# Ledger of designs, part 17: peptides against a protein of PDB entry 6FRK

Target 1, 411 residues: chain A of PDB entry 6FRK
Amino acid sequence: NEEVLNAMLKEVCTALLEADVNIKLVKQLRENVKSAIDLEEMASGLNKRKMIQHAVFKELVKLVDPGVKAWTPTKGKQNVIMFVGLQGSGKTTTCSKLAYYYQRKGWKTCLICADTFRAGAFDQLKQNATKARIPFYGSYTEMDPVIIASEGVEKFKNENFEIIIVDTSGRHKQEDSLFEEMLQVANAIQPDNIVYVMDASIGQACEAQAKAFKDKVDVASVIVTKLDGHAKGGGALSAVAATKSPIIFIGTGEHIDDFEPFKTQPFISKLLGMGDIEGLIDKVNELKLDDNEALIEKLKHGQFTLRDMYEQFQNIMKMGPFSQILGMIPGFGTDFMSKGNEQESMARLKKLMTIMDSMNDQELDSTDGAKVFSKQPGRIQRVARGSGVSTRDVQELLTQYTKFAQMVKKM

## One batch from the design tools (peptide; aimed at target 1 L326 T334 D335)

Design b1_p11_7_s1 (made by RFdiffusion4, then SolubleMPNN; from b1_p11_7, 8 letters changed)
Fold by OpenDDE base, seed 2:
Structure b1_p11_7_s1 (fold): chain B 411 residues (1-411), chain A 11 residues (1-11)
Amino acid sequence: as target 1 above (411 residues)
Amino acid sequence: LVKLLEYLNKL
C-alpha cells in the first residue's frame, strides 16, 4: 500500500512540476497529502486513486488560499489601486483590463500612467484607455513618477472617480532602484490596494519574484497573467505562498475581455486537468443566450437548420479563444489546440459564416437544408458566387451541416 | 456546444 501511494504521489508531483509548481510547495504538498491519507482507510477497499486525488485537490486549495480576505473597492468612495510588477509581466495591459472590468460594472474608473521609464508607455496606455473609453492621465514631459502619480490621483479624486488605477514602471530584473521608486510612489499616493502582477510563464522563478516584491512593498493582491499560454498556472501557488495575498483576477489572453475574477475551485480543477465545468457554465450564462431555450427546444425535437448552425458559430465566436473553451471541458487537455490551430479554426468559422450570409431565408430555415441544395444545384453556384468561394467550399459546409443535423437527431 | 466544439476540432 505504501509503495502504491508513493508511486501515485510521484506521478502527481511530476505533473505539478510540469505545471510550474515550485519544488518546495510540491514537497510540502507531498508531506501534507501523506499525512492526510489514512493508510488504514486505504486498506478498507476505498478507491485509492479517488482518495489521493481528493487529498491532492484539498491541499492545492489550501496552497491557493492565503487565509486573508481580498480587498474590495467601496462604492461611492475614491479607491486608489497601485499596480506593481516586472516589465513584460502584462502589468500595463492588466491595468486596462481591470479598469474596463470596473467600468463595465458601472464604476467611475480612470487610469494613471506613472511609467516614465519606458518609452511609449504613456502612448500604449492612452491607446488602450481611448479604445475602452476610460479617462486617463500621464505626461510626455514629467519624468518623476511620484509627481505624475500624485497629480493624477489628486485630479481624479477632485473629479469624484471611484476607481483610480496607477500603473508604475517595471524593470527587467529585481532592482533596488525600482523598489525605491515604487515605495516613493506608494508613500505619495497612499493606495488602498497594491496589486502585484505576475507572469505565470516564468515558471519556477515565480516564488523568488513574488517574494522580492512583497519584501519591499506592501502587496495586498495578486493578478496572474498569461494563463492561456504554455504556463499551466503552478506559479500562482508560488505567488500566494510568497506574498500571503489572494489572487483577485487572472489574465487569460491579449484581449481586454480576457480577464476574469479568480475562482479557487475551477483554477485547481484546471491545473489538475479535471476541466472547469463551473467556468464553462458561467461563460455560457454570460452569453445572454436568451435564445438558448428556443435552441434547446429545437434540439429536443431533432430540428437543426443552417440558421441554427450560424447562431451557434456566432455564440462560439463570442465565447472567445477556442483553446480556453476546450481547456474548460474535462478530458480536453490544454495541449489539444496549438495557438496556430486557433486562428485557423476561427478563420474557418468566419469563412463558413460568410458562405451562410449568401444564403436566403428558405435555405437557412429549412429543416433539411442539404436536401434543398441537392434538389436545386443552381443554389450552390449562386451561394458560391455571392460569397466568393468555390462550389466545393459550399458542398463541404453542407456536408458538415448534415453531420451536425444527424447528431442532433440522435440526441 | 461541447459536441459542436468536439466536431470543430475534428475538422
Scores: peptide ipSAE 0.018, ipTM 0.461, DockQ to the pose 0.076
OpenDDE base, seeds 1, 3, 4, 5: peptide ipSAE 0.015, 0.014, 0.014, 0.008; ipTM 0.471, 0.461, 0.458, 0.424; seed 5 fails the geometry check

Design b1_p11_7_s2 (made by RFdiffusion4, then SolubleMPNN; from b1_p11_7, 9 letters changed)
Fold by OpenDDE base, seed 3:
Structure b1_p11_7_s2 (fold): chain B 411 residues (1-411), chain A 11 residues (1-11)
Amino acid sequence: as target 1 above (411 residues)
Amino acid sequence: LVELLKELEKL
């Protein structure tokens, strides 16, 4: 039994290392899991795998909880949020995502570009801010980030902004000069929160980088980016351990809405490849799909039409990136949909919807749409011509519809 | 919905 436990723990440790979890944290987790597992309870015929998985899950949850409450902005106050992090971490994009998040929640939000080092930093921020209709400040002529940050914060304080986000330089060269510049900016603007932005794709370097930032500036929050990529997110544990600061948000793609509040349980479930059923339910509920009740009633009765399928494709398209939705399904790892496959999957859905747009109400509202087409093959040719597709593409759609309708009848 | 999404991934 101890040999089997040690073998299973070795597999878990390997999987955590492959998920970019720091080797020290993996060793500590292994010891904590060994200490938490009663070998006598494992002898009683309990599912040893489930017990180990639960113990691992519980210890991972502790690793992402720094025991410090996340900073939250105060409504009706001026909240200054300073962003820090390396170039290429997604810091500038994340500033825009956070600003957009708060703006959508009804906060008076603005952006300040205090990155004077990167050519076009202000133009990039201005472009993102303008697209999101977020007020912004920056300079094309001022080269001191302290002056820009101070003037921008003062301006937006005087204009009664509630959320004032300051993007700083992310220089990779001469770490000491970057950290000194960050400290000077922080001292000048007196931020209510300092957010460290970390790229999850940097793997085992996450600990050392996160520590370097925390040792120089009072990092109080972490945002992890690029969790839509091959990064399994284990670097997030390293960031929490090094900064002793909570993860407040995660970046899950390139779009301005590919940004979500951090939830510990869903994140650890995803890290372990267990999926995120709760986040899928929350995402479906946030979409205010008012017609979900009528669909749920039809599904309960084993009724599924081509129109019901069309409405589901519209709903899926409203959910955002297909990769995020699939990454919430148990057993579908982030690796199943490369960034190229998302656009292709959305294009496939749009193609299927375009085929259905060429169907009539009798075809769309039939409880056996495939049988309507099989009885009158001339309908397939009409729909194919109307949608600019082959008769084969229409037959493939009807085959897919038939599979869905059979699944619904088994529910 | 989850089963529908799994079948959509096979498209």
Scores: peptide ipSAE 0.006, ipTM 0.384, DockQ to the pose 0.065
OpenDDE base, seeds 1, 2, 4, 5: peptide ipSAE 0.000, 0.000, 0.005, 0.000; ipTM 0.348, 0.351, 0.371, 0.334

Design b1_p11_7_s3 (made by RFdiffusion4, then SolubleMPNN; from b1_p11_7, 9 letters changed)
Fold by OpenDDE base, seed 1:
Structure b1_p11_7_s3 (fold): chain B 411 residues (1-411), chain A 11 residues (1-11)
Amino acid sequence: as target 1 above (411 residues)
Amino acid sequence: LVELLKFLEKL
């Protein structure tokens, strides 16, 4: 039994290291899991694999919990949120994502660019803010970030903004001058929350970086970015361990809406390759698919048309990167869709939609669309010519539709 | 939608 436990823990430890979990945390987790497993309960014929998986899950949840309650903004008050982090961490993009998140929740939100070090920082923030219809402040002439931050905070306080986000300068390295500037800005604006933005893709460097920020600046919250890539999110555990601060949000892509509140259970489930069904359901519900009720009623009656399939393809295209969506489904590893396969999958989906754009309403709205085409093969040739595809491509689409419609009839 | 996504993987 102990040999089997040690073998399974070795596999889990390897997978966690491959997920960018810090080696010290992996060692600690291994010891904690060994101590939490009752070997006597393992003798009772319980599925040893499920028990080890549950123990690992429970200990990972504890590593992501700093034991500190996350700061939350107070409605009807002025909440100043200062962002800190290295250049390239996604800090500026994350400021816009957070502002947009609160704006969508009915908060009066604004952005301040106090990055005087990077040329075009204000133009980038202005572009993002304008696209999202978020009020912004910054200067093209003032070089002191303390002056810009102070003036911007004062302006937006006087205009009764509820969420005032201050983007600061970053550096490529941890430099004392950066931390001095951050402290001067923090002292001038007196932020209600200091958010450290960390790039998940830096892997094992997450601990040292997060520690260096926490040792110099009173980081109270963490945001982890670039969780859309090969970063399995193990660096997030290192950030929490070093900062003793909660992760409040995660950045899951390049879009302004590729930003979600941090949920411990879904995150650990995804980190373990268990998928995130809850996050998939939430993401599907956020699409405000008013037509979902009509579709759900049709599906309950075993009805599914080519039009219903087309509408679902449009919905999938609206969900963003297909790799992220698949990575939320249990059994779909994040590695199954290389960046090349995502563009190909979206191109395939768009090709199928283009074929359906050449169908008529009788073909699209038939509860047995494949039978309409099988009874009159001349329809296949018409659709193929109209969409610029082969008759085989149309037959493949109809075969696909038939398989799905048969699945719906069994639901 | 989940079943549709599983279906798209088989495409």
Scores: peptide ipSAE 0.023, ipTM 0.509, DockQ to the pose 0.064
OpenDDE base, seeds 2, 3, 4, 5: peptide ipSAE 0.022, 0.024, 0.018, 0.020; ipTM 0.502, 0.509, 0.507, 0.513; seed 3 fails the geometry check

Design b1_p11_7_s4 (made by RFdiffusion4, then SolubleMPNN; from b1_p11_7, 9 letters changed)
Fold by OpenDDE base, seed 1:
Structure b1_p11_7_s4 (fold): chain B 411 residues (1-411), chain A 11 residues (1-11)
Amino acid sequence: as target 1 above (411 residues)
Amino acid sequence: LRELLEFLNKL
């Protein structure tokens, strides 16, 4: 039994190391799991695998819990949020994402660019803020980030803003001059929250980076970025361990809405490749897919048209990156992300929709759309010419539609 | 949704 436990823990430890979990945390987890497993309960014929999985899950949940309550903004107050982090961490993009998140929730939100070090920092922030209709402040002439931050905070306090986000300078590495500047800005504006932004894709470097920031600046919250790609999220555990600060949000892509509140249980489930059923349910509910009573009734009757497929492709495009949606489905492991760039999958959907945009209502609304095209091959050539694609591309779409319509008829 | 995603992964 101890040999089997040690073998299974070795596999789990390997998988966690491959997920960029820090080696010290993996060792500690292994010890904690061994101590949490009652060897007597393992003798009672319980599924040893499920017991070990549950123990691992429980100890991972503890590793993302710093034991400190996350700061939350107070409604009707002026909440100053200072962002800190390295250049390339996604800090500036994350400022805009957080501002947009609060704005969508009915908070009076603004952005301040106190990055004087990076050329075009203010133009980038201004561009993002303008696209999201978020008020912004910055300077093209002032070189002192303390002056810009102070003036911007004062301005937006006087205008009764509730969420005042200050983006600061980054560097490519930890430098004393960066930390001095950050401390001067923090002392001048007296932020209610200091948010450290960390790139999850730096893997094993997350611990050292997070520690370097925490040792110099009073980090109170963490945001982890780039959880859409090859970043397996294990660096997030290192950030929490080093900063002793909660993860409050995660960045899950390049879009301004690719940003979500951090949920411990879904995150650990995803890290273990168990999927995120809760996040899938939340996304389905946000899309109001259930409000399509007409589609649900058609599906119950085994009816599925090319128009119904088009509407479903529109709904999928609204869900955001396919990798994230697939990563939410149990049994769609991270290996399904390897078969196509998200951009390629979205380009394929857009291509299929463009083909369907060249179809007529008789073709789109037929309960056997493929049979309409098979009876009159000239329709395939018309649609191909109208959409600028090959007749093969139209035939592939119709073959795919036929497979789906056959599945719906079996439901 | 799952069947639709499984379908899209076969695209």
Scores: peptide ipSAE 0.016, ipTM 0.483, DockQ to the pose 0.079
OpenDDE base, seeds 2, 3, 4, 5: peptide ipSAE 0.015, 0.010, 0.016, 0.008; ipTM 0.470, 0.441, 0.461, 0.397; seed 3 fails the geometry check

Design b1_p11_8 (made by RFdiffusion4)
Pose (drawn by RFdiffusion4):
Structure b1_p11_8 (pose): chain A 374 residues (1-38, 47-273, 303-411), chain P 11 residues (1-11)
Amino acid sequence: NEEVLNAMLKEVCTALLEADVNIKLVKQLRENVKSAIDNKRKMIQHAVFKELVKLVDPGVKAWTPTKGKQNVIMFVGLQGSGKTTTCSKLAYYYQRKGWKTCLICADTFRAGAFDQLKQNATKARIPFYGSYTEMDPVIIASEGVEKFKNENFEIIIVDTSGRHKQEDSLFEEMLQVANAIQPDNIVYVMDASIGQACEAQAKAFKDKVDVASVIVTKLDGHAKGGGALSAVAATKSPIIFIGTGEHIDDFEPFKTQPFISKLLGQFTLRDMYEQFQNIMKMGPFSQILGMIPGFGTDFMSKGNEQESMARLKKLMTIMDSMNDQELDSTDGAKVFSKQPGRIQRVARGSGVSTRDVQELLTQYTKFAQMVKKM
Amino acid sequence: EEAFVERLEFL
């Protein structure tokens, strides 16, 4: 049985290593689901599912904008990850939700960058800012957020150039662009086909600049996006959106369950009964109930107080014979009144008859009356 | 029966 756990466990470790999941997290997840584990494919895959939900959970809720206030969003990520494409996908998303959204092109390096964001914004009917001539992104971002602030826009999305960590020049310039415009949220956009080099770059982005949200693009293809587990752990940020194509409407919020599945592949007879059950539990205590001075009108009249401390186990064979629908019903007497066929199976395996209940049903009706009167 | 009801009302 130790060999059935390991053959089926190394088959999931290969399923995650093929899904570009970091080898560090696969080896760690393997011994996490091995230590926490101490119709067969369900008792195993349910344990694997719950261990994955433990990993995709960063414990941090997403940053959401406030209507009526200026929200500046700054995009960061590697070269070619889809920042300019996801910039228009997000401005279009909120503009359709009713936000005064605008775009700013703070890329002064990439050829045809302003022309790219201009044509994406021209098509989606979204205001845009940028420059062919301005070579300083700190100037384009500052003079754009200033312009769209004096025009009272609620979602101001600043696009930046692609950068990698070994370029300290572009990492300083990213930090200065973030310090000039002071964004309310910084989004780390990552390609879904990224391999093992993801945790190092995503961590260096978190160190130089405060990353609060992560977007995973190019998920409409074969890439399952296992590199996102390393960006969530590195940036400490949740995934809020995913990209699912080249168009502006190929964009939707991140849901954890489908991503993990792809990455993996009035008084009743019942109340009359419980009140009785507590009066039998407090039943050997009936002598305490006759203690009150001037209240002892009677005690154990006609000896019938002894069988009121004996009927509740027989009535419990009826509850033992009941399932969770009759037991958890608001009216435990209405489930058997409509279907007196349930009065026969309660009588079979519990040894009580269907006759005994007629006297109980009269005793029930009287008890149900005095509580609605209570 | 009456004495048992008086006890229930007391509780």

Design b1_p11_8_s1 (made by RFdiffusion4, then SolubleMPNN; from b1_p11_8, 6 letters changed)
Fold by OpenDDE base, seed 5:
Structure b1_p11_8_s1 (fold): chain B 411 residues (1-411), chain A 11 residues (1-11)
Amino acid sequence: as target 1 above (411 residues)
Amino acid sequence: DDAFLELLKKL
């Protein structure tokens, strides 16, 4: 029994190391899991695999909980949020994502560019902010980040902004001059929250980087970025351990809406390759796909049209990169969709939608769209010509639709 | 919810 436990724990530890979990945390987790498993209960014929998986899950949940309540902004107050992190961490993009998140929730949000070190930092922030209709401040001539941050915070406080986000300079390496600049900015603006932005793709370097920031500035929150890439997110556990600060949000792509509140259980489920059904449900609910209730009601009645399929493809396209959605489905490992397969999958969906754009309302709204086309083959030729595709491509779409409609009728 | 996930698995 102990040999079987040790073998299974070795497999889990290997998978966690391959997920960029720090080797010290993996060792600690192994000992905690061993201590939490009653070997006598394992002898009684209980599913040993399920017990070990549950013990591992519980210990990972503890590792991502710093035991500190996350800071939350106060409505009707001026809340100053300072961002810190290395160059290339996604810090500037994450500032815009957080501002947009709060703006969509009905907060009066703004952005300040206090990055004077990077040429074009202000232009990049301005471009992102303008696209999202977020007010911004910065300078093309002022070189002191303390002056820019102080003036910008004062301006937006006087204009009664509720969320004031300050982006700082990032460097390629841990440099004392970067940390001194961040400390000077923090002392000048007195932020209500300091957010450390970490790139999940830096792997085992996460602990040392997160610690270096926490040792210099009072980091109170963590945001993890690039969880759409090859990074399985194990570096997030290292960030929490080093900063003793909660993860508040995750960045899941390049779009301004590829940003979500951190949830412990979905994140650990994804890290273990169990899929993230809860995060998919939450993402679907956050998109205010109010049309999903109407769809669910149609599905309960065994109704599914080509229009319903088109609307679902639009919804999938709005949820962000298709690789993320697939990575949330149990049994679709993040590794199965290389970046090449994502573009191909999105191009395939767009091709299917373009075929449906050449259909008429009678074809789209039919409870048996395939039967409409089978009764009048001239419709297939019309749609094929209208969409610039082969008659075979239209037949393949109708075959896919028929498979889905038959599933819905069996639900 | 399971239905939508099964739909996505077949795309």
Scores: peptide ipSAE 0.010, ipTM 0.406, DockQ to the pose 0.036
OpenDDE base, seeds 1, 2, 3, 4: peptide ipSAE 0.008, 0.000, 0.008, 0.000; ipTM 0.399, 0.346, 0.445, 0.306; seeds 1, 2, 4 fail the geometry check

Design b1_p11_8_s2 (made by RFdiffusion4, then SolubleMPNN; from b1_p11_8, 6 letters changed)
Fold by OpenDDE base, seed 3:
Structure b1_p11_8_s2 (fold): chain B 411 residues (1-411), chain A 11 residues (1-11)
Amino acid sequence: as target 1 above (411 residues)
Amino acid sequence: EDGFLELLKKL
């Protein structure tokens, strides 16, 4: 039993190292899991794999929790949020995403570009801010980031902005000059929150980078970017461990809406390849799909029509990038998350919807839509002609629908 | 609830 436990823990440790979890954290987790598993309970015929997975999950949840409550902005106050992080971390894009998030929640939000080091930083921020209709400040002539940050913060304070986001310069290397500049900006503007932006794809370097920032500036929050890539996000554990600061948001793509509040349970579930079922439910609920109650009620009655399937495809299309939805579903591997597969998956859904657009109400509203088509094969030919597809494509849709309707009847 | 999520997993 101990040999089996050690073998399974070795596999879990290997998978966590491959997920960019720091080797020290993996070693600590292994010992904590060993101490939490009663070998006598493992002898009682309980699913040893499930017990180990639950113990690993529980210890990973503790590693993501720094024991510090996340800073939250106060409504009706002026909240200054300073962003820090390396060049290429997605910092500037994340500033725009956070600004857009708060703006959509009804906050008076603005952006300040205090990146004087990168040519075109202000133009990039201005472009993103203008697209999102977010007020912005920056200079083409001032080269001191302290002056720009101070003037911009003062301006937006005087204009009664509630969320004032300051983007700072990022460099490619941990240079003392970068940290001194960040400290000078922080001292001048006195931010209510300092956000460290980390790229999830930097792997084992996450700990050393996050520590270097925390040792120089009072990082109070972490945002992890590029969680849409091949990075499993294990570096996020290293950032929390090093900064002692909570992850507040994650970046899940290149779009301005590819940004979500961090949730511990969904994130660890995704890290373990268990999928993010809770985050999918929450994202479905946040979309205020008023039709969800009527659908859930029909599903509870084992009723599922082609129209109900069409409405679900519309809902999936409204949820944004299909890659994110698929990445929240357990068993869709990282290869399904490739940028090519999103467009192909959306094109496939759109093709299925176009086939259903050529159906009549009797076909769409039938509780046995496949039987309507099987009884009158001429309907398949009509729909195929109307949608510009093959009769095979219509049959494939009906076969897929039948599989869905059979699953709904078993619920 | 679990069954609808299994349905979404098979889309």
Scores: peptide ipSAE 0.006, ipTM 0.457, DockQ to the pose 0.082
OpenDDE base, seeds 1, 2, 4, 5: peptide ipSAE 0.005, 0.005, 0.000, 0.000; ipTM 0.336, 0.413, 0.372, 0.345

Design b1_p11_8_s3 (made by RFdiffusion4, then SolubleMPNN; from b1_p11_8, 8 letters changed)
Fold by OpenDDE base, seed 1:
Structure b1_p11_8_s3 (fold): chain B 411 residues (1-411), chain A 11 residues (1-11)
Amino acid sequence: as target 1 above (411 residues)
Amino acid sequence: EDSLLKLIELL
């Protein structure tokens, strides 16, 4: 039993290291899991794998909990949020994502560019802000970030903005001059929250970086970026451990909507390769598909048409990179996250939609579309000719539809 | 909710 436990813990520890979890945290986790596993319960014939997975999951949940309540903006107040982080962390993009997130929730949001060090920082912020219809402030001539930040905060306070986001200068390395500038800005604007933005793709460097920021500035929140790439998010555990500050949001792509509130359970599930069913559901629900309520109501009545399937394929295509969606589904392993498989999956969806575009309304709107085609096989040949596909491809689509419609009838 | 997941699992 102890050998089996040690073997399984070795596999878990390897997977966590491959997920960029810090080696010290992995060691501590291993010890905590060993101490939390009742060997007597393991002897009772319970699924040893499930018990170890549950113990690992529980200890990972503790590692992302700093024991500190996340700061939240107060409605009807002026909330100043200062962003800090290295250049290339995704800080500027994340400022725009956070502003857009609050704007969509009916907050009066604005952006201030206090990055005077990076050439084109203000143009980048202005471009992002303009696309999202977010008010912005900055200067092309003022070189003091303290002046820009102070003037911008004062302006937007006087205009009764509720969310005032200040983007600061990054550097390529932790430099004392950067931290002095950040402290001067923080002292001048007196932010309600200081958000540290961390790139998850830096792997094992996350701990040292997060610690360097926390030792110099009063970081109260963490945002982790680039969780769409090869980074499995293990660096987030290092950021929480070093900053003792909660992760409040994650960046999951390049789009302005590729930004979500941090949820502990889904994040740890994804980190373990268990999928993120809740995050997929939330992302599907954030797609204000006016037709989702009507579809859910039809599904509750056991009704499902080829048109309903077509609309769902359109919805999946709108959810963004298909690799991210598949990576949220349990059992779609990390191998499906290869850029090659995403294009193939999207091409497959488009092919299925093209087949359905050659169907008539009677075929699309039938509650038993497969039976319509089975009663009149000439319809399959018509659709195949219309869409430029084989009769086999149409039969495969109808087989998929039938499997789904049978599952809906069992719901 | 589970319906869209199951649709994606069929793809």
Scores: peptide ipSAE 0.011, ipTM 0.434, DockQ to the pose 0.035
OpenDDE base, seeds 2, 3, 4, 5: peptide ipSAE 0.008, 0.009, 0.009, 0.000; ipTM 0.435, 0.445, 0.427, 0.366; seed 5 fails the geometry check

